Peptides against a protein of PDB entry 7BDX. Designs and how they scored, part 198

Target 1, 212 residues: chain A of PDB entry 7BDX
Amino acid sequence: EMGAAACTLLWGVSSSEEVVKAILGGDKALKFFSITGQTMESFVKSLDGDVQELDSDESQFVFALAGIVTNVAAIACGREFLVNSSRVLLDTILQLLGDLKPGQCTKLKVLMLMSLYNVSINLKGLKYISESPGFIPLLWWLLSDPDAEVCLHVLRLVQSVVLEPEVFSKSASEFRSSLPLQRILAMSKSRNPRLQTAAQELLEDLRTLEHN

## One batch from the design tools (peptide; made by RFdiffusion4, then SolubleMPNN)

Design b2_p21_1_s4 (from b2_p21_1, 12 letters changed)
Fold by OpenDDE base, seed 4:
Structure b2_p21_1_s4 (fold): chain B 212 residues (1-212), chain C 212 residues (1-212), chain A 21 residues (1-21)
Amino acid sequence: as target 1 above (212 residues)
Amino acid sequence: as target 1 above (212 residues)
Amino acid sequence: SSQLEEDRKLVAEIGAEAREA
């Protein structure tokens, strides 16, 4: 309980850029993010057995950790820190997103996708995550999720790849050969307006790349 | 480990007034401070048995909690919050300071005393802590500590009482009858310059009150 | 541009998963 409460408060205050800078300016940031990855992994591995009540202290703790990672990645210096000093955490997030089944642990999946999207805002972060083994198959796996919010953040991450020619050129062949076009087209007709818009914009970006 | 790491980061960032405001502006502050008191109490109660290695994750966790409380109490709105909404935490801190033996858990004792001193900065906080049962005997118990930093913070808290006539008048009889004058005089001759100065200033304040 | 990067960031809010900045 207490750990989850403290972590949740840290998550709440991490919405501030100045707080993120303070987190990173301390000598404890490396250790914190190292343990964060391990804690998230332990939580996901525990899901195969007992129905961890989604409302458990452990769930709340892991959500707060993912929230903190997201908010750190929202800041330029935070992205630089994660890509330089906490690559194992990024690899862990990618792994956990692959280990989670469609519809499983949706809230955590959303937060982890938000963190990766934020990392993708700069070229160094985008290069790192997009060059990760199985990245493209992972995107399509995640896009099979029934949750509209998960799919929205997947589409945003795909858009980040598509909008960066230096990254897209390296994976363009695999991307084109495996693209779940029918799924994206279905999302462009979603009743969820955010998902609908994101899918439409991505389809426009993809069409523009086919004509160039 | 992870809880202690998160709590330590929260402690570090809580040195900012804006972070304290953010902590208190959330709906989770009450629960956090309630559990904080319980966690501190559980830790202190555990000290009677096994040599908790002072370097344990649990020790670090409790230090971070006490640090957060101190930093919250450093801010006017934080003092108001603690005195209005977390009185049980203040009572717990007073109790734990009484339960700890001289020389026992010095670092925690210092942080808890710093928190009470910060609470004492405003009249409402000072009234609350000084009207707590056994407050004056507690001050003298704490002043018997061999640690100069503990004694320094006790003297500061005593000074806060002495400098507020509305509070001092209520306890003046008990204070005068039980005052460890020889101990304070010994501290005024300490090789520790901070302790020496604090003891000298308190002796001057006490002399001024005897002439009025 | 650094400004476009800031406009694209997502802030994770407690109870409201995604706030566009």
Scores: peptide ipSAE 0.250, ipTM 0.839, DockQ to the pose 0.110
Fold by OpenDDE base, seed 2:
Structure b2_p21_1_s4 (fold): chain B 212 residues (1-212), chain C 212 residues (1-212), chain A 21 residues (1-21)
Amino acid sequence: as target 1 above (212 residues)
Amino acid sequence: as target 1 above (212 residues)
Amino acid sequence: SSQLEEDRKLVAEIGAEAREA
């Protein structure tokens, strides 16, 4: 209860850039983000047996942690911190996204994907996550999720790769050979306007790359 | 571990007025401060048997909670919130200060006393805490503490009462009859400059009140 | 550009999962 409440408040105030800077300016930041990864991993590992109620204190705690990571990554200095000093956390997020089954822990997946998307805003972050082993298979695994919001954030992350020629060129062969085109085409016809738009934009970007 | 880390970060950023306003502007604030009191009480109740290591995660967590309360009380809207919406927390702090033995949980006592001092900055807060049952006996109980910092914050709280005629008049008879004058005189000779100054100022204020 | 980075960031809000900047 209390841990979840405190972490939720920290998450709420972390939407402020000044709060993120204050978090990172302290000597506790490294330890905090190291433990964050471990805590999220422990939570995901605990799911393999018990129907963890999404409304549990533990779930709320982990959601708040993922939210904090997202909001740190929303700031330029936060991205730099994560890529330089918390790579293990990024690797943990990538791992956990792979370990979670389609339809499992949707809210956590969304928050983790948002964090990775924010990391991808700069070239250094994008390079790091896209060069991670199994990254492209992971994207397609996540794109198999029935949740429209999970799929939306996968598409946004894919767009971040496609929009950067230096990054896309390294994975272009694997990307083109494994692209779930029929799935993306289905999403471009979604009733969800956000998903529809993201899928349509990605398809346009992909067409532009095939003509070059 | 993780709870203490999150709460410690929240404490650190709560030194900002904007962060305190953000905490209080949310729908979670009431619940958070309600649980805060319960958590601090549970911690103090657990001390009656085990040598709780001051360096434990639990201790750090409770210190962070008390720190957050202090920083909320440092802000005008935070004082108003505590006195209007979290009176039970203030009552809990007063209770816990009474339940702790001299020399026990010094850091927690200091933080709790700082929070009450900040509440006493406005007349409404000062009235509330000073009209609490057993408040004057509590001050003398706390002033028996061997720790100079505990005693310093007791003296500051006593000064807040003495400096407000409307408040002091209600308790003047009990205050004068129970005043540990010899203890305060000893503190005015302390090698600790802060304690010495606070004791000297209080003695001057008391002398001024006897001549009126 | 730094401006394009600011325009693309996502803020995770409690109860409202994503605000685009």
Scores: peptide ipSAE 0.249, ipTM 0.838, DockQ to the pose 0.108; fails the geometry check
Fold by OpenDDE base, seed 3:
Structure b2_p21_1_s4 (fold): chain B 212 residues (1-212), chain C 212 residues (1-212), chain A 21 residues (1-21)
Amino acid sequence: as target 1 above (212 residues)
Amino acid sequence: as target 1 above (212 residues)
Amino acid sequence: SSQLEEDRKLVAEIGAEAREA
């Protein structure tokens, strides 16, 4: 109980840039984020065959960890820290997103995707993520999720790739050959306005790239 | 491991007034501080007969909790919160300070005393603490500690009482009858300059009150 | 640019899970 409460408080205050700077300015940041990846991985491994108790202390703890990573990645210095000093954590997030089944751990998946999206805001982060083995297949695997929020954050991450010519050019062949176009088109007709907009924007961006 | 790391980060960032405000402005503060007292109490109860592993995750966790309470109490709104909404936590701290033996859990004892000292900065907090049953005997029990930092923080807390006429007048008879004067005089000759100064100042304050 | 980063970032909120900055 107490661990989850403490981590939840840390998550809540991590929405502040000054708090993120304070976390990163300390000597504990490296250790914390090293253990974070391990903790998240252990949690996901424990889900095999069990009904996820969403309200469990363990779940809340992992959600808070993912929230902290997200909020750290929301800040420029946080992105720099993650990409320079916590690559193993990013690798873990990518792995866990692949290991989770469609519809499994939706809330965690959303938070992890948000963190990767935030990392993708800078070119160095985007390069690192997009050059990860199996990244393109992972995007499409995630886009098969029945949850609209998961799909939304996948589309946003895809958009980050598409909007960066240096990154997109390296992946363009694989991207085009495996693009789930019908799925994205279906999302552009979603009743969820956020998903609808994101899918429509991505389709527009993709059409622009086909004409260049 | 992860819980201690998270709580340690929260402790580190709680040195900021803005972080304290953020903690208190959330709906999680009441729950967090309720569990904090219970966690600290459980830790102290587990020490009975065991060698305190000072470097254990459990110890580090409890130190971080006490540090958070201290830093919350350092801020005016934090003191108000503790005295208005977390009295049980203050009662727990007072109890634990009584339950711990001289030389036992020195670091924790220092942090708890620092928190009470911070609470004593406002009259409402000082009244609440000083009106707690057995408060005067507790001060003298704590002043028997062999650790100079423990004794220093006891003297500072005693000074907070002595400097407030409304509070001191209520306790004056008991205070004078049980005052460990020889112990305080010995502290005024300490090689520790901080302890020496605090003891000397308190002796001066006490002499001033004898002439009024 | 730093401004584009601020405009694009996501903040994770407790209970709301996600908000745009």
Scores: peptide ipSAE 0.251, ipTM 0.839, DockQ to the pose 0.112
Fold by OpenDDE base, seed 1:
Structure b2_p21_1_s4 (fold): chain B 212 residues (1-212), chain C 212 residues (1-212), chain A 21 residues (1-21)
Amino acid sequence: as target 1 above (212 residues)
Amino acid sequence: as target 1 above (212 residues)
Amino acid sequence: SSQLEEDRKLVAEIGAEAREA
């Protein structure tokens, strides 16, 4: 209980750039983000047995951790910190996104995808995550999720890859050969306007790249 | 481990007024400070059996909680919040200071005394804590501590009472009858310059009040 | 580039609502 409450408050205040700078300027940041990865991994590993209620103290704690990582990645110095000093955490997030089944832990999956999207704003971060083993198959695995918010954040991450020529050129062959085009076309007809727009924009970006 | 790390980061960032405002402006503040009191109480109650190592995760967690309370009380809106909406926490801090023996949990005792001192800057806060049952005996109990930092923060809290005529007048008879004058005189000869100065200033303030 | 980076960032609000900055 107390840990979840403290972590939730830390998440709330992490929306401020000055708070992110204060977190990173201290000598405790490395330890905190190391334990964050371990805690998130332990939580995901526990799910195979217990239908953890989404409203549990443990779930709230892990959501707050993922929220903090997202908000740190929203700031330029935070992205630099994650990409330079907390690569294990990024590797853990990629792994956990692969371990979670479609429809499992939607809220956590969204927060982790938001963190990866924010990391992708940095070219060094985008290179790091896109060069991770199995990254392209992972995107399509995540796009099989029934949740519209999960799919939206996957499409945003895909768009970050497609719009960066230096990154896209390295994976273009695999990307074109495995692209779930019919799934993206179905999303462009979604009743969710955010998902619809993101899918339509990505389809336009992909068409532009096929004609070049 | 993770809870202590998160709470320690929250403590560190709580040194900023804007962070204190963000903590208090959210809907989670009341729950957080309620659980804080309970957690601190549980820790102090556990000490009668186990020589908890001062470097334990549990000790670090409780220190961070007391640090957050102190930093919230350092801000005007934080004092107002504590005095209006978290009185149970103030009552708990007063109780725990009475439960701890001389030489026991010095670091925690210092942080709790700093929080009460910050609360005493607000006249409403000073009235609230000074009107607590057994407050004057509690001050003298705490002044029996062998630790110079504990004694320093007790003397500062005593000075806040003595310098406020509206508060001091209510307890002046009890204060004068129970004052450990020889103990304060001994502290005015301390090798600790901060303790020496605080004791000398308090003795001068007390002499001024006896001549009026 | 820096302005475009700021406009693209996502802030995670308590409750998992994404706010574009």
Scores: peptide ipSAE 0.251, ipTM 0.838, DockQ to the pose 0.109

Design b2_p21_2_s1 (from b2_p21_2, 9 letters changed)
Fold by OpenDDE base, seed 3:
Structure b2_p21_2_s1 (fold): chain B 212 residues (1-212), chain C 212 residues (1-212), chain A 21 residues (1-21)
Amino acid sequence: as target 1 above (212 residues)
Amino acid sequence: as target 1 above (212 residues)
Amino acid sequence: DYVPSIEALFEEIMERQEKAV
């Protein structure tokens, strides 16, 4: 319980850039983020198809860890750190997003997707995650989630790829051949206005690329 | 392990006033500090006379907790919070300082004493801790520690009492009757210059009070 | 994207950000 509480507070204060800089400026940052990935992985493996107790200390702990990663990735120095020094954590996040079934651990998925989106703000980060094995299939797997927030953050990440010509060109063939167009079109008609807008914008971006 | 790492990072970043304000501004602060006291107590009780593994995850975790409390108490709003909203934690710290034997958990004792010293910067805090049952006997018990750092921080706390007339007057009789003068005089001849200075200053302060 | 809490997570405003090199 104390661990979860401490990590939750660390998550809360990590919403400031100064705190993120302080976290990263310590010699303990590398170890912390290494263990973070392992802990998140262990949690997901322990679910073994069981219904997540969303309010369990373990769940809250893992949420806080994912939140910290998200907040670190929200700033330039944090992205630089993750992409240069914590690639294993990024690989773990990608793996866990694939290991989780649709509808499973929705909040954790959202946090992980937000962290990846933040990493994708940097070209180096975007290149790294987009060149990860199975990245395109992973996006479509995640887009099958019934949760609107998961789908929203997937669409945001897809948009980050589409809006970067150097990255998109490398995967354009696979992307086009596997694009779940009907699913995205359905999302563009969602009652969730955020999801609707994100889907519409992505469709517009894709149309623009087909005409070029 | 992850809990200890997270708490250690939280400790590190809590060295800034802004982070302390952020910690205290959250609705989770009360719960966190309540659990903190319980966790520290559980650790001390688990020692059962065993030699502390200074480098154990549990030890590091508890050190981080004590460090956080120290850092919170280092600022005005943190002292206000502790004295108004976390008195149980202060009582726990006082209790644990009594439960630990001379030479046992030196680093933890130092952190706890530092936290109490920080609390004592406020008159309200100083009143609260000094009016705690057995406070004067506790000071002398702690001053029997073979560790120079423990003794140093005890002397600093004693000095905080002596320098506050309103507080000192309430316990002056007990203080004078129980004062381990020979021990303090021995410390004034210590090879540790910090301990030597603190003991000399305290002796001077006490002499000044006897002449008034 | 800063996420201070689980509660704030789902209330977050989606913002487009420029790609940095």
Scores: peptide ipSAE 0.021, ipTM 0.750, DockQ to the pose 0.059
Fold by OpenDDE base, seed 5:
Structure b2_p21_2_s1 (fold): chain B 212 residues (1-212), chain C 212 residues (1-212), chain A 21 residues (1-21)
Amino acid sequence: as target 1 above (212 residues)
Amino acid sequence: as target 1 above (212 residues)
Amino acid sequence: DYVPSIEALFEEIMERQEKAV
């Protein structure tokens, strides 16, 4: 309980750039992010396939951890730190996103996807995550989720790949051959306006790439 | 482990006034400080009389909690919050300082005394803690500690009482009748320069009060 | 081709940043 409360407060204050700099400027950041990945992994492994995320201290604790990672990745120096010094954490996040079933632990998926999106703002970060084994299949696995927010953040991450020629060229063949176009088209007709817009924008970007 | 790491980071960043304001501006501060007192109490109760504080995650966690309280109390709005909204925490700290034996959990004592000293910077805080049952006996109990840093922070807290006429007048009779003058005199001859100075200053302040 | 200023690029990056609130 106390750990969850402390972690939640740390999450809240990590929305500040100055706090992120303070976290990273200390000698404890490396250990913190190392343990973060392990803790998130342990939580996901503790989930039974039939158990959705519950309102528990453990869940809140892991959400706070994912929130901290997201907020760190929102800052330029935080992105640099994650990609240079905490690659194992990024690998863990990618792995956990693959391990979670459709509809399972939806809030955690969203937070992890937000963190990866923030990392993708940096070309070095985008290169790193996109070159991870199984990255493209993982995107399509995640896009099968029934949750609109999960799908939204997947589409945003896909767009980050598509909009970067140096990255897209490396995956273009696999991307084109496996693209769940019908799924994206269905999302472009969604009643969720954010999902609809993201799907439409991605479809436009894809059309531009096919004509070039 | 993760809780201790998160709490330690929160402690580190709480050295900033802006972070303290952010912590207190949230709707989670009350719960956090409520659980803090309970956690510290549980830790102290778990200590066997023969077991000194060990380098453990649990110890580090509690140190971080005490550090956070200290940093909050270092800020004017933090002092106001503690004295207005978290009195139970202050009561708990006073109780725990009494429950700890001389030489037991020395680092925690120092941190808790530092927090009380910071609270004492505010007249409202000083009034509150000094009017707590057994406050004067507690000071003398703590001053029996063999640790120079514990004694230093006790002397600083005693000085805060002595220098405030409104507070000192309420306890003057008990204070004068129970003052461990020989102990303070011994500290004024200490090889520890910080302890020596604090004891000398307090003795000078006491002399001034006796001549008035 | 419009070359955005460094400030404009920074603003664009900042607009894309997501904070988990």
Scores: peptide ipSAE 0.046, ipTM 0.734, DockQ to the pose 0.021; fails the geometry check
Fold by OpenDDE base, seed 1:
Structure b2_p21_2_s1 (fold): chain B 212 residues (1-212), chain C 212 residues (1-212), chain A 21 residues (1-21)
Amino acid sequence: as target 1 above (212 residues)
Amino acid sequence: as target 1 above (212 residues)
Amino acid sequence: DYVPSIEALFEEIMERQEKAV
């Protein structure tokens, strides 16, 4: 309980750039983010059995950890730190997003996807995550989630790949061959305005790329 | 381990006034400081048995919690919060300082004493802690500690009482009757310059009060 | 060819940046 409370407070204050700089400026940041990945992995592995109550201290703790990673990735020095010094954490997040079933741990998925999106703002980060084994299949797997917010953040991450020609060119063949176009078209008709807009924008970007 | 790491980072960033304001501005502060007191109490109660290794994750966690309390008490709004909304935590700290044996958990004692000293900067805080049952006997008990840093922070807290006539007048009879003058005189001859100075200053303040 | 200003590029990056959660 105390750990979850402390982590939640750390998450709350990590919305400040100065706090993120303070976290990263200390000699404890590497250890913290290393243990973060391990803790998140242990949590996801524990889900295969009992329906962990969403309101459990453990769930709140892992949710807060994912929030911290997201907020760190929201700033330039945080992205640089993650891409240069905490790649194992990024690999863990990619793995966990694949290990979670559709509809499972929705809020955690959203935060993990936001963290990856923030990392993708840096070209080095985008290259790193997009070159991860099974990245494209993972995006399509995640796009099968029944939750509109999960799908929204998947579409945003897909858009980050599509908007960078250097990254898209490397995966263009695989991307074109496996693109779930009918799913994206269905999302462009969603009642969720954010999901609808994201799907429409992505479809426009994809059409532009087919004509080039 | 993860809890200790998160708490340690929270402690590190709590050196900033803006971070303390952010912690206190959220609806989670009350719960956090409530659980903090309980966690510290549970830790101290666990010490009666096995020599808890000073380097244990549990010790580091509680040490970080005490550090957070100290840093919160270092700023005006933090003192106000503790004195108005977290009095149970102050009562717990006073209790734990009494429950710990001389030479036991020295670093924790120092942080707890620093937190009380910071609270004593506010007259309301000084009144509150000085009117706590057994406060004066507690000071003399703590002054029996073999550690010079513990004794230093006890003397500083004693000085906070002596320097406020409104507070000192209420306890002056008990203070004069139980004052371990020979111990303070011995500390005024310490090789530790900070302890020596604090003891000398206190002796000067006490002499001034006897002549008034 | 429209070359966006460095300022426009920064604005675009900032618009794409996730808000702290």
Scores: peptide ipSAE 0.026, ipTM 0.738, DockQ to the pose 0.034; fails the geometry check
Fold by OpenDDE base, seed 2:
Structure b2_p21_2_s1 (fold): chain B 212 residues (1-212), chain C 212 residues (1-212), chain A 21 residues (1-21)
Amino acid sequence: as target 1 above (212 residues)
Amino acid sequence: as target 1 above (212 residues)
Amino acid sequence: DYVPSIEALFEEIMERQEKAV
């Protein structure tokens, strides 16, 4: 309980750039983010056996951790830190996104996807995550989720790849061969306006790349 | 481990006034400080049975919590919050200071005394803690500690009482009748220059009050 | 993208769901 409360407060204040800089300027940041990955992994592994209530202290703790990572990744120096010093955490997030079933832990998936999107704003970060083993299959696995918010954040991450020629060129063949075009087209007709817009924009970006 | 790491980071960033305001502006502050008191109490109660290593994750957690309270109390709005909304926490700190033996948990005592001193900067805070049951006996109990840092922070807290006529007048008879004058005189001759100075200043303040 | 709290995230998700219904 106390840990979840402390972590939740830390999450709240991490919305400030100055707080993120203070966190990263300390000598404890590396250890913190290492343990963060381990804690998130332990939580996801525990789901295979016990129906964890979404509102449990453990769930709140893990959500707060994922929120902190997202807020750190929102800042340029935070992205640099994650990509240079916390690659294991990024690998853990990618692994956990793969280990979760469609519809499972939707809120956690959203936070993790937001963190990866923020990391992808940095070319070095985008290169790192896109060159990770199974990255493209992971995107399609996540895009098969029935949840509109999960799909929205997947589309945003896909768009980050598509809009970077240096990154897209390396994976273009695999990307094109496995693209769930019918799924994205269906999303472009969604009643969810954000999902609809994101799918339309991605389709436009892909069309532009086919004509170049 | 994760909780201690998160709490330690929160402690570090709480040195900023803006972070303290952000913590207190959230809807989770009350619950956090409530659980803080409970956690500190549980830690102190656990010491009766098991020799806790000073460097344990639990000890670090409790130190960080006490540090956060101290940093909150360093700010005017933080003092207002503690005195108006977290009185139970202040009562818990007073209780724990009484429950600890001389020489026991010196570092924790120092942090708790620093928090109470910060609270005492506000007249409302000083009134609250000084009117708490057993406050004067508690000061003398703490002043019997062999540790110079504990004694220093006790003397500072005593000085806060002595320098406020409205507060001192209410307790002056009990204060004068129980004052460990010989102990304070001995401290005024200490090799520790900070303790020596604090004891001398308090003795001067007391002499001034006797002649008025 | 900043995420200030679980509540803020959930409100954003819920608002989107209500608009989708």
Scores: peptide ipSAE 0.019, ipTM 0.746, DockQ to the pose 0.048; fails the geometry check

